# Designs tried in a protein design run: peptides against a protein of PDB entry 6B4J. Part 202

Target 1, 315 residues: chain A of PDB entry 6B4J
Amino acid sequence: DITMQWYQQLQDASMQCVLTFEGLTNSKDSQAKKIKMDLQKAATIPVSQISTIAGSKLKEIFDKIHSLLSGKPVQSGGRSVSVTLNPQGLDFVQYKLAEKFVKQGEEEVASHHEAAFPIAVVASGIWELHPRVGDLILAHLHKKCPYSVPFYPTFKEGMALEDYQRMLGYQVKDSKVEQQDNFLKRMSGMIRLYAAIIQLRWPYGNRQEIHPHGLNHGWRWLAQILNMEPLSDVTATLLFDFLEVCGNALMKQYQVQFWKMLILIKEDYFPRIEAITSSGQMGSFIRLKQFLEKCLQHKDIPVPKGFLTSSFWRS

## One batch from the design tools (peptide; made by RFdiffusion4, then SolubleMPNN)

Design b1_p25_4_s1 (from b1_p25_4, 12 letters changed)
Fold by OpenDDE base, seed 5:
Structure b1_p25_4_s1 (fold): chain B 315 residues (1-315), chain A 25 residues (1-25)
Amino acid sequence: as target 1 above (315 residues)
Amino acid sequence: DEEQQKRLEELEREELEKIRAEIAK
């Protein structure tokens, strides 16, 4: 189907990217190794420094990342670093940067939901200026969280159980599968980051242009999820995460159509989720239910906690 | 990729139509 074709295309592009900079990655030359490490740090450290503290700091981080991707020298670890130091430097940096954004969803956002917004606005802004980084973000995101596509990976004949578990997004170490709560926490972080990216624009860019991956993709995601059979615990969790982060934006964009969607969820999809929810999984279901009931009662979706305000950008 | 974008738009439309049909019931 079209969804799987899109998924595979992005994965293929990502794989081809890795092959392109393999020379840099596998080089035994001391100078090449140094360049690789410098480029990796230059790409990833700024992302890790993203915080909710001040808009001015966020702008500095954005400018550094953009400068690096533009072939300009940047200071990293007390040294001047540029992608021009190696013919494969740009491809490598784009890949590692995209990977780091997704990792921040998987780790930082998973633990601190409010962190989604400053990370997402930088990612969105960089995506606008560097579309290849955006495609690689999607590739990394889809690989780690197939539910972000969305699709549910299927077991194929001859596949090892551990490989199937990894395809589902679980971490498997020493033949032990990740606990469900940790798995859902990581998936939640990535979905929340995605939900933030599709609604945010970098305020210092050309905002007259169309968002490179905007709310229409959020609407698509929601529609596809609702057309799929719910997955135990996963659907209730991620649907809540998604709606909590971008529900307000979707409401403003799609208005009456969005409310019809919420009614459909309440009247048609809730029973389907409930039917597959065990007593031990009721927490996620109840949380989603309470959220939707509150929103329908008040006829409003609240602005998510941590949403960036004008005051943030003046700091 | 323009072709990819067109495919995604088509997918969005198809999925939305399915949802609309369900809402209309």
Scores: peptide ipSAE 0.038, ipTM 0.663, DockQ to the pose 0.027
Fold by OpenDDE base, seed 3:
Structure b1_p25_4_s1 (fold): chain B 315 residues (1-315), chain A 25 residues (1-25)
Amino acid sequence: as target 1 above (315 residues)
Amino acid sequence: DEEQQKRLEELEREELEKIRAEIAK
């Protein structure tokens, strides 16, 4: 299976990255610990500062991240920080940065859906300039949200239930499994972020170049989802999230083919979702139903709320 | 319906081949 091979390759690359900077992370040396903390802050704080307030501020954040990844010194926490402070500094920063982008999906975007767009456009722009960060974003995303691949993890003989639950994307703390609503909320945030990344380009880059992970991956994702059996509550939720965020972009890109896909979803796949939907899961089902019906009726998918406009970039 | 499903599978395969090509670079 080529999809699973791709998944595994990304996970292997991520694991190799962790091994590469293990010396930095496991060092007992006081100076190394200081460098680690400074680099971690430099990598993650700018991402947490991303907001919908002004395009100029977003550009400053982008420039800071890019500078850090380029080996230039940046100011963080009142200190000058550079990846050159340690031979493993660049690998560490790339990993932590990618991890932070995905965390913003599962936390910030989960709570505020419109936050997907400013985060995604920065992530896309950084990915264009630093492909390794992009691969690591995918690795983190796939690990936390296997539905972003997509695949459904299977229970293996001898596996602990908690480990299986973690593979499915649930958080398990003190032998307590995350509530379903919180789980779906986090998964939604990550899918929405992904859907935003694949359609956005950093406006100050070379836009003539091909998107490093563009809408064709969105098309693939839909195709694969539709070729899989639906999962209760999860499929309805994430399919809605994906289409709400990137449906307009897919419509513009694939035109007639997109509408054929949408009809297939409504006429063939949706009944399969309905068949596995319990009374307690009707919320996600109804949202998807209403969305599909509205889009087909109007022959249009609306631009998602929070989409970045020209006025944003002039601010 | 069957034809639509077949077409969907073909599209999936095409996109997967593109991914494979990218990995091979």
Scores: peptide ipSAE 0.050, ipTM 0.635, DockQ to the pose 0.032
Fold by OpenDDE base, seed 2:
Structure b1_p25_4_s1 (fold): chain B 315 residues (1-315), chain A 25 residues (1-25)
Amino acid sequence: as target 1 above (315 residues)
Amino acid sequence: DEEQQKRLEELEREELEKIRAEIAK
């Protein structure tokens, strides 16, 4: 399966990256530890500072991240930090940066859906300039949210239940599995972030270039989802999240073909979701239903709340 | 007419299959 091969390739690349900077992460040398911490902060703090407040601030954050990845010194925590401080510094920073972007999907976007857009536009812009960061973003995303691939991990003979739950994206701590609502919230955040990334371009880059991971991947994602059996609550939730965030962009890009897809979802796939939806899961089901019906009735998908406007970039 | 209804449902199914085929490309 091509999708699974792609998934595995990204995971392998991510693992190889970790192995590459193990010397830095496992060093007992005090100087190396200091460098590691400085680099980690330099990579992650700017991402945490991303907000919907002002476009100018977002540009500053982008420039700082790009400078760091370009081997230039940046100020972090009152100190000058550079990836050149250690031979493994660049690999480490790329990995941690990518991890942080996905974590913001998992946490910030999960709690504040509108946060997807400023995070995504920075991620997209950085991905354009630093493809390895993009690959690592996908690797982290796929590992935490297999539904972003999409695929459904299967239970294998001899596998521990906890390991299977983790493969499904659940957090398991002290032999306690994450509550379903929290799980779905995190998955929603990551899917929304992904849906935002594939449609957004950094406005100060070369927009004539092809998006490094554009809407064609969104189309692929939908196609793959529709070719899979729906999962209880999960499919209805994530399909809604995805369409709410990038449906408008897909509509504009694929036009008639997109509407055919949407009709297929409503007329063929949605009944299959209904068939596996319990009475306690009607919330996500009804939300998806209403969204699909409204979109088909109006022949329009609204621009998502939080979408970055020209006024944002002038602030 | 029940027969007409059944025929319409069949045509709808055929169209859905065409859409699936298109999506699979």
Scores: peptide ipSAE 0.022, ipTM 0.510, DockQ to the pose 0.017
Fold by OpenDDE base, seed 4:
Structure b1_p25_4_s1 (fold): chain B 315 residues (1-315), chain A 25 residues (1-25)
Amino acid sequence: as target 1 above (315 residues)
Amino acid sequence: DEEQQKRLEELEREELEKIRAEIAK
C-alpha cells in the first residue's frame, strides 16, 4: 500500500532523526544540557509567539526561525544561540520545531481556529526553505492524527487496548482514555492546520517555485477519504474542518471538478456518514450537512475566517 | 526525497482517477 509506505517512511525518518541527536538529549554534561535547553527554547518560543496581530511581527518570527535553521546566531532568552553549538544541534532544532508546529495545531488551532493561518503560512515558508522540517512536520502530524494521512489504524492480535487507542490519536493517561470531545477538538485543530499549510505560500519567498506540499495533496486527501468507509463522528467532523479551511482554495484550483466532487460528497458519501451517525453524534453531522447544502446552493465556498489578507501583511 | 515524491505522485494520480471514474457516472 503506497499510503502506508509513505507513512512508514516519514516515521522512519523521524525516528532516525531522534537517534541522530540522542547524544545531545541524553548527555549528562552541564554544558550540553544548557545548550539543549537553549536550542529547544530557540526552536519553540518563536512558534508560540505567532499571532494574528501583525504581518510585520510574523515576518520577524519567520526570519528568526530561518536564521536559526541556517546556522546563524539568534537571540533567545537573552542569550546568543546557534545550532553550531553542538554537532547534533541542527537535527535537534529541526525536530523540535516541527513538533512545535504540530503542537500548535493540536492546542492553539484547536481552541482558536483562526490561528491556523498565521501558523500555517510560517510553516509553509519554512518548509519551502527547509524540506526536512516539512517531512518532520508530516511525521509528527501523521503520528498524532492518522486521519491526516489518511488511514485508520487497525487493532491487531495481542495489542493492548491502550496502545490501540493511542494509535487512533487518543491520549491515554493513568489508564484513562481522553474524552471524545477533547479528542475531536485536537484532531480538528491538526486537520485545520494541515488544510491551511497546503494552500498558503510565504509571500516573501520565491513564488516561482512550486509549493513543497500544495493543494494537490488536499485533493489527494479528499480522494482517499472518499474511498474509505466513514468513521462515526470522526469523518463528519474532520471533513467539515478540512472543507471549511481549504474548500475555497480547492474550488478555485479545481473549478468544475471540485463541484462535481462536492456533489458526490453530498449525494453519495454523506448518506453513508448518516447511516453510521448515532443520535448523540448529530452535531457534527448537521454541521457538515448545513455547510454542504449552503455551498451547493450558493455555488460558492466562503473564504475561511482568519484568512490572511493584504491588509495583514501591511501591518 | 525523490522516491517519496514519486510515490506521492503515483498515489495522487491513482486516487484522482478513482474520483474521476466515480464522477463520470
Scores: peptide ipSAE 0.040, ipTM 0.651, DockQ to the pose 0.028; fails the geometry check

Design b1_p25_4_s2 (from b1_p25_4, 13 letters changed)
Fold by OpenDDE base, seed 2:
Structure b1_p25_4_s2 (fold): chain B 315 residues (1-315), chain A 25 residues (1-25)
Amino acid sequence: as target 1 above (315 residues)
Amino acid sequence: SLEDERKIKEMEDEELAKIREDIAA
């Protein structure tokens, strides 16, 4: 399976990255520890500062991240920080930065869906300039949300139930599995972030270049989902999330082909979702139903709430 | 890598082909 090979390749690359900076992370030297912490803060704090407030602020954040990744010194916590402070600094920062983007999907976007767009546009722009960060974003995303690949992890003989649950994306703490609502909320956030990334370009970059991970991946994702058996509650939730965020962009890009796919979803795939939907899961089901019906009726998919406009960038 | 890009493109083309087949059926 080509999809699984891609998944595994990204995971392997991520693991190799971790091994590469192990010296920095495991060092007992006080100076090395200080450098590690400074680099971690420099990588993650700017991402946390991303907001919908002003385009100018977003540009400053982008420039800071790009500068850091380019080996230039940046100010963080009142100190000058550079990846050149340690030979493993760049790898470490790339990894932590990518991880933080995914965490923002998991946490911030999960709670505030509109936050997907400013985070995604920065991530996309950084990905364009630093492909390794993009690969690591995918690796982190895929690990936390296998549905972003998409694939459904399978239970293997001899596997502990908790490990299987973790593979499915559930958090398991103290032998307690995460509640389904919290699980879906986190998955939704990550899918929404991904759906935003694939359609957004950093406006101050070279727009003549091809998107490093563009809408064609959205088309692929939908295709793959439709070729899979639906999962109870999960498929209805994430399909809605994905279409709500990037459906308008896909419609504009693929036009007639998109509508054919949407009809296929409504007529062929949706009944399969319905067949596995229990009475307790009707919320996600109804939401998807209403969305599909509305879109087909109006022959339009609305621009998602929080989509960045020209006025935002002039702010 | 170039190889990765090629692989991704192949995956995309394959998935698109599957969709086209399903829509044509």
Scores: peptide ipSAE 0.030, ipTM 0.586, DockQ to the pose 0.029
Fold by OpenDDE base, seed 5:
Structure b1_p25_4_s2 (fold): chain B 315 residues (1-315), chain A 25 residues (1-25)
Amino acid sequence: as target 1 above (315 residues)
Amino acid sequence: SLEDERKIKEMEDEELAKIREDIAA
């Protein structure tokens, strides 16, 4: 399976990255520990500061992240921090930065769907300038949300149940599996972030270049989902999330082909979802149904709430 | 990498072909 090969390649690259900066991570030297913490903060704090408040602030955050990745000193926690402070500093920062972007999908976007867009546009812009960060974003995303690949992990003989649950994306703490609602909320956030990344370009970059991970991946994602058996509750939830965020962009890009796909979803795939939906899971199903019906009736997909406008960038 | 781009394109083409077949049916 070529999809699984791609998944594994990204995971391998991520693992190799971790091995590369193991010396920094495992160092017992007090100075090395300090550098590690400073680099980690420098990589993650700017991402946490991303907000919908003003485009100018978003640009400042972007510039700070880019400067850090470019080997320039940046101010973090009242100190000057640079990846040059340690030979493994760049690899470490790239990894932690990518991890933080995905974490913002898992946490911030999960709670506030509109937050997907400012986070995504920064991620996209950084990805354009630093492809390795993009690969690591995918690796982190795929590991936490296999449905973003997409694939449905299968139980293998000899596997512990908890390990299988983790592979599915569930958090398992103290032998207790995460509640379904919390699980779906986190998955939704990550899918929404991904759907935003693939359609957004940093406005201050070189727009002549092709998006490093653009809408063609959105089309691929939908195609792959439709070629898979639906998963109870998960498929209906994430399909809605994806279409709500990037459906308008896909409509504009693929036009007639998009509508044919949407009809296929409604007529062929939706009944399959219905067949596996229990009475207790009707919420996600109904939401998807209403969305599809409305879009097909009006022959339009609305621009998602929180989409960044020209006025945002002038602020 | 160029190889990665090729693989991604191949994946996209394959998935798109499947969708096209389904739409044509």
Scores: peptide ipSAE 0.033, ipTM 0.606, DockQ to the pose 0.028
Fold by OpenDDE base, seed 4:
Structure b1_p25_4_s2 (fold): chain B 315 residues (1-315), chain A 25 residues (1-25)
Amino acid sequence: as target 1 above (315 residues)
Amino acid sequence: SLEDERKIKEMEDEELAKIREDIAA
């Protein structure tokens, strides 16, 4: 399976990255520890500062991240910080930055869906200039949300139940599995972030070039989902999340082909989702159904709430 | 890498082909 090979290759690359900077992370030297902390803060704090308030502030954040990744000194925590402070600094920063982007999907976007767009446009722009960061974003995303690949992890003989639950994306602490609502909330946030990334381009870059991970991946994702058996509650939830965020963009890109796919979802895939949906899980199914029916009726998918406008970039 | 890009493109094309076949049927 080429999809699984791709998944594994990204995971392997991520693991190799961790091994590459293990000297920095495991160092007991006081100076090395200080550098590590400074680099970690420099990588993650700008991402946490991303907001929907002003485009000018978003540009400042982008420039700071790009400068850091380019080996230039940046101001962080009142200190000048550079990846050149340690031979493993760049690898470490790339990894932590990618991890933080995915974490913002898991946490911030999960709670505030509109936050997907400013985070995604920065991530997309950084990915364009630093492809390794993009690969690491995918690696982190795939690990936390296998449905973003998409694939459904399988239980293997001899596997502990908790390990299987973690592979499915659940958090397990003290032998207690995460509540389903919290699980779906986190998965939704990550899928929404991904759906935003694949459609957004940083407006101050060379937009003549092809998107490093564009809408064709969205089409692929939908195609693969539709070629899989639906998973109870998960498929209905994430399919809605994905289409709400990038459905408008897909409609514009694929036109008639997109609508044929949407009809296929309604006529062929809905019954399959319904067949595995219990009475207590009808909420996600009904939400998806209503969304698709509305879109098909109006022959339009609305621009998602929070989509960045020209006025945002002028602020 | 170029090899990775090729593989990704192949995956995309394969999945697109599958959905196109389903739509055409």
Scores: peptide ipSAE 0.037, ipTM 0.612, DockQ to the pose 0.029; fails the geometry check
Fold by OpenDDE base, seed 1:
Structure b1_p25_4_s2 (fold): chain B 315 residues (1-315), chain A 25 residues (1-25)
Amino acid sequence: as target 1 above (315 residues)
Amino acid sequence: SLEDERKIKEMEDEELAKIREDIAA
């Protein structure tokens, strides 16, 4: 399975990255611990500061992240911080930065869908300049949300139920599995972030270059989903999230082919979703139904709420 | 890597082909 090979390759790369900076993370030396904390803060704080307030502020955040990844000193927590402070500093920062982007999908975007766009445009721009960060973003995303690949983890004989639940993306704390609503909320946030990344480009970069992970991956994702049996509640939820965020962009890119796919979803795939939908899951089902019907009726997919406009970049 | 790009392209082409077949039916 080519999809699973791709998934595994990214996971292997991520694991190798962790092994590379293990010396930094496991060090008991006080100076090494200090460096680790400074680097972690320098990598993650700028991402947490991303907001929809002003394009100029977003540019400052981008420049700071890029400077850090480029080996330049940056101010963080009142200190000058550089990845050159430790031989494993760059690998550590790239990993933590990528992890933080995915966490923002899982947390911030999950709660505020509009936040997907400013986070995604920074992530896309950084990915363009630092491909390894992009690969690590995918690795983190795929691990937390296998549906972003997409694939459905299977229960294996002898596997603990909790481990299977974790593989599916559930959080399990103190032998208590996460509530379904919270699970879907987190998955939605990550899918929305991904859908935003694949369509956005940093406006101050070289736009002549090909997007490192563009809309063709969105088309692939849809194709793969449609080739899989739907999962109860999950498929209806995430398919809606994906189409709401990047459906307009896909429509513009693929035109007639996109509409044929959308018809296929409505006429052939949607009944399969219906067949596995329980009465308690009708909310997600109805939401997807209404979205598809509206889009087909109007022959248009609206620009998603929170999409960054030219006026944003002038602020 | 170039190999990764090739694999991704192959995946995309395969998935697109499947969808095209379904759309044509």
Scores: peptide ipSAE 0.031, ipTM 0.597, DockQ to the pose 0.028; fails the geometry check

